Peptides against a protein of PDB entry 9GMZ. Designs and how they scored, part 5

Target 1, 343 residues: chain A of PDB entry 9GMZ
Amino acid sequence: TGFPLELLTRPATERLAYFENYTVAHPRLKEVYEILMRTIAEPAGASFIFVYGASGVGKTTLRLRVEQKLTELALPKLESDRARVPVVGIEAIAPESRYFNWKEYYTRALITLEEPLIDHKFDYGVRGISRDNFGKINVESKVVAPALRRALENALIHRHPDVFFVDEAQHFGKVASGYKLQDQLDCLKSLANMTGILHCLLGTYELLTFRNLSGQLSRRSVDIHFRRYCADSPEDVQAFKSVLLTFQQHLPLAETPNLVDHWEYFYERTLGCIGTLKDWLKRVLSDALDREATTITLKDLQKRALSVAQCQKMFKEIQEGERQLSETEADVQNLRSALGLGA

## One batch from the design tools (peptide; aimed at target 1 T23 S242)

Design b1_p9_1_s3 (made by RFdiffusion4, then SolubleMPNN; from b1_p9_1, 3 letters changed)
Fold by OpenDDE base, seed 2:
Structure b1_p9_1_s3 (fold): chain B 343 residues (1-343), chain A 9 residues (1-9)
Amino acid sequence: as target 1 above (343 residues)
Amino acid sequence: SALETSVLP
């Protein structure tokens, strides 16, 4: 099991693209994938799924794999229902201003939902929304956010996706002075309720603020914690080493680099986050290919590693998120015990 | 893209 050896004779661009497109099916990714797929199939009255975890844990990879699988599963139904879109996924943008740009969000959602290949032209009933000759949605700058919301509600009802993904959803927490994060959550809740579409918000531990703010959202939400690998767990260390071995085998180089022997250094500079590891190895592979190198050395790794200061900052953010979750889990257990509900 | 995992022995 490894990369196709024919890649060694291919251009550097193809060799890099192979590694970029390669995904390690590590235990935490598989676990969260199965939970997410099951929850999408059987929401049990949930309107929201929250997927939270460290930056670089692999949330975007999870989303893309679920989107791919939902699309594959929907293909037989899409032949009969050409209006249906199986899944829609967007990334929330960090606002330049101190407030979330709902107009941009709705515009991006509409553009993503309306693939050019959908033969069925939907009339949004909103002046200034049109399709070009290629079927791409164009939204005029004069269209206001409430009109874009109505257009998105109508489009989501008509296209009826199994789930609406929002990646980097912590950006909804960026509210202007005088606005409440609750108002943003109520807006999302209203959109989910009006459309009947399940929303999945993926983001950092900053999404935990969303969990705590709405006792009504908590009743209609499923929480999924995408954990990093922890060095204090022998099982997690073994899983992390297995990921290094897998990446070692899938780096399209003439000589297989020994990544596993450097596992502690990889752990120190990734904090057990596999996305961070992949991005690091991608940068190092690109440099190696540019030099026509036969392998990757420790010196090549060190050149592209995150700084100790960056890792320390990221680790503090992780520890705070993990602490908040542990406190919440303890509070739930204490509440259950106090109610006479057994453990 | 195949989801592969190599397990250390």
Scores: peptide ipSAE 0.035, ipTM 0.764, DockQ to the pose 0.156
OpenDDE base, seeds 1, 3, 4, 5: peptide ipSAE 0.020, 0.022, 0.023, 0.023; ipTM 0.662, 0.691, 0.705, 0.709

Design b1_p9_1_s4 (made by RFdiffusion4, then SolubleMPNN; from b1_p9_1 with F3L G5T)
Fold by OpenDDE base, seed 5:
Structure b1_p9_1_s4 (fold): chain B 343 residues (1-343), chain A 9 residues (1-9)
Amino acid sequence: as target 1 above (343 residues)
Amino acid sequence: SPLETSVLP
């Protein structure tokens, strides 16, 4: 099964949008999706879920698919409970200063949670939080962070989402001192405890620092490692080739490009990260559509590839994250051996 | 759209 052939007669914008909206259900995405959905359904007293993995592994795609599924599952209940929001997802912004901007975080969370389409408007009880004529939340500059926090706590309690997603959550860790990082974790923990809402933090391997800083978070968190495909695993290589075949079939071009025969080059420039692969193919497809090309060539791929220097930098960050996880696994094995539980 | 994975033949 490939793209709808009718797309070949459609505008370039529609052809590109088809590919943008297309998601390959690759094995690692399915595995992490199932674990995440199960954990959201049965958190077993967890207050946090940490989803960590390489940049471009597909964490945002995972989030969006879970948000979609939770929304679909909630639709029958939303007719009776018009105040409920099934899921809320925000992206954490890199702080412009040495400190995370909690005021901006709370403002963005409130704006996302209280979208204009929600019929049942909530009164935050905070002067300077209003809605415009379009139902969009406006937060006046005079509103202080503690007031925004109380407004968000009340909104989260009232809307009762199954989960609160924070994408790019490694930005919470970008603080000038370890003490300030603990304060950020305690703030998030307090928000989760006060609202009773499960928080899911998605990010890079920098999220592993959060696991190490709070032995209390580790007891109330579920960790999900979103792994890349590894070239030293025959199964992972086969899965990666299958992803290339799937993308090859879903590029809305007159002639199906041969991506699979170039799998090593795709692996070299994506490090086994499917999000990086999709973004690369999207750029190449856009260029091909702009030229009214019938297919994609190796030269077209080369023009839009990440540089070797970019890949080397990304690979070092991946290796450091994978090393930290491997050390943790070794520590577990050492503990088991020391306890006499055997191998 | 269902999550389709084309298996390599």
Scores: peptide ipSAE 0.037, ipTM 0.777, DockQ to the pose 0.147
OpenDDE base, seeds 1, 2, 3, 4: peptide ipSAE 0.019, 0.025, 0.019, 0.024; ipTM 0.661, 0.722, 0.649, 0.722

Design b1_p9_2 (made by RFdiffusion4)
Pose (drawn by RFdiffusion4):
Structure b1_p9_2 (pose): chain A 343 residues (1-343), chain P 9 residues (1-9)
Amino acid sequence: as target 1 above (343 residues)
Amino acid sequence: SSVTTEPAS
């Protein structure tokens, strides 16, 4: 397989768009996708899905693909329920203040729930907020956060989304003190419990500070680790080389450059993160298409790679996250012994 | 539109 040969006659813009729209279902992403879809289809009391992963591992692409896939299920379902949004997805806003702005979060979450059939919803539940009949949801600055949250709860319970996505969930950790971390997530827990809607949280390894704050949160959450490819296990190396080969075969050029020969350097400046690899390859392809190059040279790759210091910071954070998420037989035995079960 | 493939063998 490979890129369509017709693209050679097309201008560089078509080649670049093709490569941008190209995706690879590498094993780690496939497994994480399967687990996430299975868990969304049947939460069974869980009120959170944590998706831990390094920067550029593909969390956002996963969110978008699962959003598109779930939207397919909604079309047959719509014949039964006219007013139902299948998936709602938003991004956590990094606050300018010391603490996360819950009022702005509620405002944006309610705004994202705009639908053309707004007549079906009627009143949101509290005065001071309504659509301006121009397709935009208007909220009043005098409306307080408890009333806005109550309106969001009512809107969510009415629409009943399958899953609620909060991309970049590490921004929830912006707090004004050292004790507010548990409350920051308890508020979202209460919202999810009352609305009966699973809140799937995606973020980098900084999200691990939101892991196990309390036993209640521990039970109300499901952990999904989007692990990067490690050079330690030969199978992961084989998979990383294989992803490079797929990219080598699928980037539009006159002749396919050799990328497997330079797999070590790629791993050195990507740490196995597939998104970081694709971004680099797309940048190099864009640089090459400017000069109409027929192949990719090592010099081109080196020109637009990542700095050593940046990769050192990436690896440090990744090592800390993998160390915190590691699970061994020793932990299982310790838990067995402490539980008094034995063996 | 998005194109998705499996890794090469």

Design b1_p9_2_s1 (made by RFdiffusion4, then SolubleMPNN; from b1_p9_2, 6 letters changed)
Fold by OpenDDE base, seed 4:
Structure b1_p9_2_s1 (fold): chain B 343 residues (1-343), chain A 9 residues (1-9)
Amino acid sequence: as target 1 above (343 residues)
Amino acid sequence: MRIEVEPAK
């Protein structure tokens, strides 16, 4: 089924919003979604979930769909427990300085956890944290990072989310020394242990460095690889073409563009990453709607495509991540063989 | 989640 035809008579803003909110449930997204939902429901003593994959593979879409589902599942319980938040999700910001800004991280986490609609007021036990008349948290500049950490720990315990999401979590790794990275991981581990809240870190293949640095985290972590579609797999190519067909049907334009016939060009400029594809199509749709165009042309696509240089850089980063995973899988097989466990 | 991925012919 395509887009609602009534959208063709609606403002450009509504047409764009429809496409923005539309999610193709492609095979890899469904697989990772099911694994992640199961792991959140039954963490089996895990304190961390690592979701890693290429930039633009769709990790943010995955997070948002899981957050939505966890919220829907929690609704019956939220009627009786007005203090509970079912899920909290933040995006890690790349530090402007050589040091990760923990004060900013804790502040953003607190603000996100304390949505204005939460009727049950919580005392953080920290002076300089208040709610305004609109229920928004205000953190005074004088509040120090250790106090904000305690406030977040208390808030997480009180609100008891099923999971705490950190998107773009590779930004924790942007520290000049492996030692500082370990300290950051120990801080996150301590937060998870003190609160009893499951943490899910979503990020690029740079998250593999976190997995390798802490043998203690590995024992209490679940790893989920969100793979891109690969052109050397006929099944993956067919899945990618099916995604193009689905997007083609859901672009709210008078004339349906033929995206599938250009699948190789779409693959070249997305590297099999569906998030990158969606963002590209969103930009092109926005341009088409601004011009009141009836369809999207190849020229419109070319205008908003990533450059070849950008794609080459992204592809090198993907290849390095996929290589590191392949080496890890080989190491597991070698370990099994060395233990006398058949391959 | 409506997983209607129509197979590309």
Scores: peptide ipSAE 0.025, ipTM 0.614, DockQ to the pose 0.302
OpenDDE base, seeds 1, 2, 3, 5: peptide ipSAE 0.019, 0.019, 0.019, 0.018; ipTM 0.591, 0.576, 0.598, 0.517; seeds 1, 5 fail the geometry check

Design b1_p9_2_s2 (made by RFdiffusion4, then SolubleMPNN; from b1_p9_2, 6 letters changed)
Fold by OpenDDE base, seed 5:
Structure b1_p9_2_s2 (fold): chain B 343 residues (1-343), chain A 9 residues (1-9)
Amino acid sequence: as target 1 above (343 residues)
Amino acid sequence: MVIEVEPAK
């Protein structure tokens, strides 16, 4: 089924909002979603979940859908436990300096944990943390990182979310030395252990560096690889074409554009990343709506495509990540074989 | 809104 035809008579803003607000449930997203939901429900003593994959693969979409679902599932319990937050999700900020800003991280985590308005007042036990008249957390500039950490620990214990999401978690790795990276991991591990809250770190393949540095995290972590679609896999190509067909049917335009016939060009400029594809189509749709165009042309696509140089850079980063995983998979197979276990 | 992927022919 395509978009609601009544959208063609609606304002451009509403037509664009329709396209922005739907999620294409592509096979890899569904797979990772089910694994993630199951792992959150039954962490089996895990303190961490690592979700890694290419930039633009759809990790933020995954997070938002899981957050939505966990919120929906928690609604009956929230009626009886007004202190509970079902889920909390933040995006890690790229440090402006060579060092990760923990003060900013804890501040943003606290602010996010207290949104939406929870009727139950909680005293964080830290001077300079208050609620405004709208119940939003205000953190005074004088509050130091160790105090913010204690406040966050207490808040996480009190609110007891099913999971704490950190998107763009590779930014924790932007430290000047390997020792500092280990210290960052130990800080995160300590936060998870002290609160008893499951942490889910979503990021690029740079997140694998975190996984490899802590043999202790590995024993208490679940790894989820959010793969892109690969052109060397007939199944992946078919899935990618099916996604294009679905987008084609759900572009609120008078004339349905033929995206599927251009699948190779879409693949070339997205590297099989559906988030990148959606963002591209969103830009092109916005341009088309601004011009009151009846359809999207190849020329319209070309105007908003990533450059070849951008795609080459992104592809190199993907290949390095996929290589590291392939080496790890081979090492596991070799270990299993040496142990007399089947591959 | 979640849209299921339709298989391309």
Scores: peptide ipSAE 0.194, ipTM 0.893, DockQ to the pose 0.444
OpenDDE base, seeds 1, 2, 3, 4: peptide ipSAE 0.169, 0.170, 0.164, 0.166; ipTM 0.883, 0.884, 0.883, 0.883

Design b1_p9_2_s3 (made by RFdiffusion4, then SolubleMPNN; from b1_p9_2, 6 letters changed)
Fold by OpenDDE base, seed 5:
Structure b1_p9_2_s3 (fold): chain B 343 residues (1-343), chain A 9 residues (1-9)
Amino acid sequence: as target 1 above (343 residues)
Amino acid sequence: MVIEVEPAE
């Protein structure tokens, strides 16, 4: 089924909002979603979940859908427990300096944990943390990182989310030395252990560096690889074409553009990453709506495509990540074989 | 809204 035809008579803003607000439930997204939901429900003593994959693969979409679902599932319990937050999700900020800003991280985590308005007032036990008249957390500039950490620990214990999401978590790794990276991991581990809250770190393949540095995190972590679609896999190509068909049917234009016939060009400029594809189509749709165009042309696509140089850079980063995983998989197989276990 | 992927032929 395509888009609602009544959208063709609606304002461009509403037509664009339709396209922005739907999620294509592509096979890899469904797979990772089910694994993640199951792991959150039954962490089996895990303190961490690592979700890694290419930039633009759809990790933020995954997070938002899980957050939505966990919120929906928690609604009956939230009526009886007004202190509870079902889920909290933040995006880690790229440090402007060579060092991760923990003060900013804890501040953003606290602010996010207290949104939406929870009727139950909680005293964080830290001077300079207050609620405004709208119930939003205000953190005074004088509050130091260790105090913010204690406030966050207390808030996480009190609000008891099913999971704490950190998107773009590779930014924790942007530290000047390997020792500092270990210290960052130990800080995160301590936060998870002290609160009893499951942490889910979503990021690029740079997140694998975190996984490899902490043999202790590996014993208490679940790893989820959010793969892109690969052109060397017939199944992945078919899935990618099916996604293009679905987008084609759901572009609120008078004439349905033929995206599927251009699948190779879409693949070339997205590297099989559906988030990148959606963002590209969103830009092109916006341009088409601004021109009151009836359809999208190849020329319209070309105007908003990532450059070949951008794609080459992204592809090199993907290949390095996929290589590291492949080596790890081979090492596991070798270990299993050496143990007399089947591959 | 979640949209299921339709198989391309």
Scores: peptide ipSAE 0.172, ipTM 0.884, DockQ to the pose 0.444
OpenDDE base, seeds 1, 2, 3, 4: peptide ipSAE 0.145, 0.151, 0.123, 0.153; ipTM 0.876, 0.878, 0.868, 0.877

Design b1_p9_2_s4 (made by RFdiffusion4, then SolubleMPNN; from b1_p9_2, 6 letters changed)
Fold by OpenDDE base, seed 2:
Structure b1_p9_2_s4 (fold): chain B 343 residues (1-343), chain A 9 residues (1-9)
Amino acid sequence: as target 1 above (343 residues)
Amino acid sequence: MTIEVEPAK
């Protein structure tokens, strides 16, 4: 079933919002969603989940859908436990300096954890943390990172989320030295251990470097690879075409555009990443709505496509990540063989 | 809203 036809009579903003707010449950997203939900429900002593994949594969969409689902599942329990927050999700900010800003991280985490709608107030045990008249947390500039950490630990313990999401978590790895990267991992590990809260780090393949540096995290982490669709797989090509078909049916335009016939061009400019595809179509839809167009054309697509140079850069980053994973798989296979475990 | 993928024919 396509979009609601009544949208054609609605304002451009509402038509665009429809397209923005729906999620195509494509096979890779569904697979990773089910694995992630299962792992959150039954972490089996894991303290970390790593979700890695190409930029624009849909990791943020995955996070948001899991956050929504965890919130929905928690609603009956939240009536009895007014202190509980079911899930916390933040995006890690790229450091402006060669140092990760932990003070900012803790502050943002506290602010996100303590939404104004939470009636249950508790003492953070830290001077310079207050709530305004609307219950919003204010952190004074004088509050130091160790104090903010203690406040966050107390807040996480008190609110007891099922998971703490950190999107763009590769930004933890953007530090001047491997030693500092280890210190950051140890800091995160300590936070997870002290709070008993499961942490899920979502990021690009740069997160693999972060993951591989801590042999101690390996024992307490679950890895989830969010794969793109690959053009060398007939099944992946068919899935990608099916996604294009679904998108074309859900573009709120008077005439259904033929996206499927251009699947190779869509693949060329998205590298099989559905998030990149959705963002591209969103831009094209916005342009079409602004000019009151009945459909979108190849020319409209070309106007908002990533450049070949951008795609080449992104593809190189993907190939490097996929190579690292393939090497890891080979290393596991070699280790198994060396241990006398069959292939 | 979540939409299931329709198979391309």
Scores: peptide ipSAE 0.148, ipTM 0.878, DockQ to the pose 0.464
OpenDDE base, seeds 1, 3, 4, 5: peptide ipSAE 0.137, 0.133, 0.121, 0.138; ipTM 0.871, 0.871, 0.860, 0.870

Design b1_p9_3 (made by RFdiffusion4)
Pose (drawn by RFdiffusion4):
Structure b1_p9_3 (pose): chain A 343 residues (1-343), chain P 9 residues (1-9)
Amino acid sequence: as target 1 above (343 residues)
Amino acid sequence: LEPVAGEVS
């Protein structure tokens, strides 16, 4: 397989768009996707899905693909329920203040729930907020956060989304003190419990500070680790080389450059993160298409790679996250002994 | 080595 040969006659813009729209279902992403879809289809009391992963591992692409896939299920379902949004997805806003702005979060979440059939919803539940009949949800600045949250709860319980996505969930950790971390997630827990809607949280390894704050949160959450490819296990190396081969065969050029020969350097400047690899390859392809180059040279790759210091910070954070998320037989035995079960 | 499956979105 490979890129369509017809693209050679087309201008560089078509090649670049093709490569941008190209995706690879590498094993780690496939497994994480399968687990996430299975868990969303049947939460069974869980009120959170944590998706931990390094920067550029593909959390956002996963969110988008699962959003598209779930939207497919909604079309047959719509014949039964006219007013139902299948999936709602938003991004956590990094606040300018010391603490996360819950009022803005509620405002944006309610705004994202705009539908053309707004007449079906009628009143949101609290005065002061309504659509301006121009397709935009208007909220008043005098409306307080408790009333806005109550309106959001009513809207969510009426629309009943399958899953609620909060991309970049590490921004929830912006707090004014050292004790507000548990409350920051308890608020979202209460919202999810009352609305009966699973809140899937995606973020980098900084999200691990939101892991096990309390036993209640521990039970109300499901952990999904989007592990990067590690050079320690040969199987992961084989997979990383194989991803490079797929990219080598699928980037539009006159002749396919050799990328497997330079797999070590790629791993050195990507740490196995597939998104970081694709971004680099797309940048190099764009640079090459400017000069109409027939192949990719190592010099081109080196020109637009990542700095050593940046990769050192990436690895430090990744090591800390993998160390925190590691699970061994020793932990299982310790828990068995402390529980008094034995063996 | 074998290529990994992929598609256009």

Design b1_p9_3_s1 (made by RFdiffusion4, then SolubleMPNN; from b1_p9_3, 5 letters changed)
Fold by OpenDDE base, seed 5:
Structure b1_p9_3_s1 (fold): chain B 343 residues (1-343), chain A 9 residues (1-9)
Amino acid sequence: as target 1 above (343 residues)
Amino acid sequence: LEPIPSYVR
C-alpha cells in the first residue's frame, strides 16, 4: 500500500511531514535494530555498544527507532516510577577546537535527560544548575566540567535509562593525541561504570579507532556494523531497488515517480546509504510540492543530487572504513587459526 | 520487486 491518498488534498507541509516521518524497514536497518534491541535488553556485562557505519547509512534513524521502542516498552513502568527515563539520546558535537568539549557534552546530556515533562524534579546539588518555570534545565556558565559530570552521574543513576545514546560519537576521537583519546575513553568508561548505564556510541568508521585503542573497552563492548548496500552484491542491489520502490510508493504525489528505473543513478549518488537517499528524496519532494508538481522527474533528482566530487570523497571515507574492518576480520581469522580454533 | 515494510511514526 502506498501513501494515504487523502494527503493529495492536504497542505504541502503535511505531505512533506508524512514522507519525513516515513521509515523504510530495510534489511540492514532491521538487522541492526534487532541486534541493538537485544543487546540493550541483555548487555551481558557490556558497558558499551559501538554502532559504526558510513555517513548517511541511517544511524540516526536507527537511534530514533530504538528510542521510540524503548519508550513504548517502558510506559507501563513509568506510571509507577515517575523518576525513570527509559532512554536518553544525544548527538556529540564536533569540537571547534582540537579538544572535545566535555562541559558542553555533559550540559547537553543533562538537558536531554531532564526533559521538562518529568514530574520528579531532582536537585543535583550543583550550584548553577537550576530549572526554569517550565522545568527546563539551565546551566550557568560558571559550572565547571567536573561538577556537570557529577550532576550527569547523579541524573543517570536517578533516571536509570536502559541505554544512553551518543550519536556522531567519532567526535570524541578528534583529539590532538592518542593519550588524550585514551583519557576520553577512560572518562566515558568511568561514567558508564559509575552510573551502571549502558552507553551506545553511534558514528562513522572512525569509531573503530576507539575499539583498537582500548583493549579494556573492547572487552566490555559489543560492536554492531551498520553496513551500506554494496553494488557487487546481488542481494544488496535487490534490497536497494526495493527501497526505491517503497519510497516511490510513499511519495505523496499525484503521479507515482519511477525511481526504480534509475536505481544505478540513485546508487551512484548515495553509495548505497539509505539515509542519504531519503534526504535526497526529501529535498526533491519539497521542491516538487513548492511547484505544485504532480510527479518527480529525473531533472528534479539531478538538481538535488550530491555532486560527483562529494560522492567520491564519501566513497573514499567508506572504503577506508570497510578496509579497516576487513583487515580486522582477517586478523581475527588469522588469530583463530594460530590458536587452533579453525577459520 | 517487493515493497519493504515500513514504520509510520
Scores: peptide ipSAE 0.279, ipTM 0.873, DockQ to the pose 0.852
OpenDDE base, seeds 1, 2, 3, 4: peptide ipSAE 0.029, 0.022, 0.034, 0.024; ipTM 0.646, 0.617, 0.777, 0.602

Design b1_p9_3_s2 (made by RFdiffusion4, then SolubleMPNN; from b1_p9_3, 7 letters changed)
Fold by OpenDDE base, seed 1:
Structure b1_p9_3_s2 (fold): chain B 343 residues (1-343), chain A 9 residues (1-9)
Amino acid sequence: as target 1 above (343 residues)
Amino acid sequence: LQPIESSIA
């Protein structure tokens, strides 16, 4: 089992696209996927799902696979309900100022929700929002944030997605500290409550700081930790090696590279993050295809590896995030013990 | 060591 051998006769672009589209169903991805799909199906009164983990752990891959699955599951219903969108996903933009750009957020959300393939024209009730001849949403610069919010609220109600994804959601927290951050949390909470649409925020461990600022969000949220593989766990090391073995079989090259023999080097330069690993292998594969190479060498890997300094920085950010979660788990245990509940 | 043959589809 591996890549289709016919790819060896195909253009480099098709060979690269195969690997880009290929997803290893590694244990942590599968676990988080199953939890997320279950939570979307049965939110139990939750308005938010928080998915947090290291940068490059695979959160975007998780989102895309869930979006695909929700779309597939919705297809039979979409034939009868042409207004419905099964899922909407956006990426939050880092604010250029101490303020989150809600106007940009609402505009991007509205554009994504109203893709051209939707036959039903929706009247947003807002002047300066139109569709072009291709059905693409156009928002005039004069449209103010409160009007865009109302348009998005109406669109979300009308299209009724099973979930609204916001990737890089830690960017909501990159604002002025204090009351303004609470106002933003209240704004998101209000949007979810007014639309009845479940929001899933995916982000780094910085998302925990954002989540912890609202005791009201905590009562209406489900938390999902997307863990990296840890070198101190034999099971995690075995899973990481299995991922390398799988990727080496799915690199569309004439000679199968031995990635598994270099597992420690791959671990050192990815910190157990499979997204980082996949992106590294994509870069190396692209370089190999450009050279019409038959295989990938250690030298090819080294040319595209993250530097030790980059890995050290990323590892410190991971350790701080994992520490905060460990403290929270310990605090829960301490609270349980203090309440006379068993640990 | 075995490959991960399952896809998340």
Scores: peptide ipSAE 0.160, ipTM 0.854, DockQ to the pose 0.548
OpenDDE base, seeds 2, 3, 4, 5: peptide ipSAE 0.142, 0.150, 0.156, 0.150; ipTM 0.846, 0.852, 0.855, 0.853

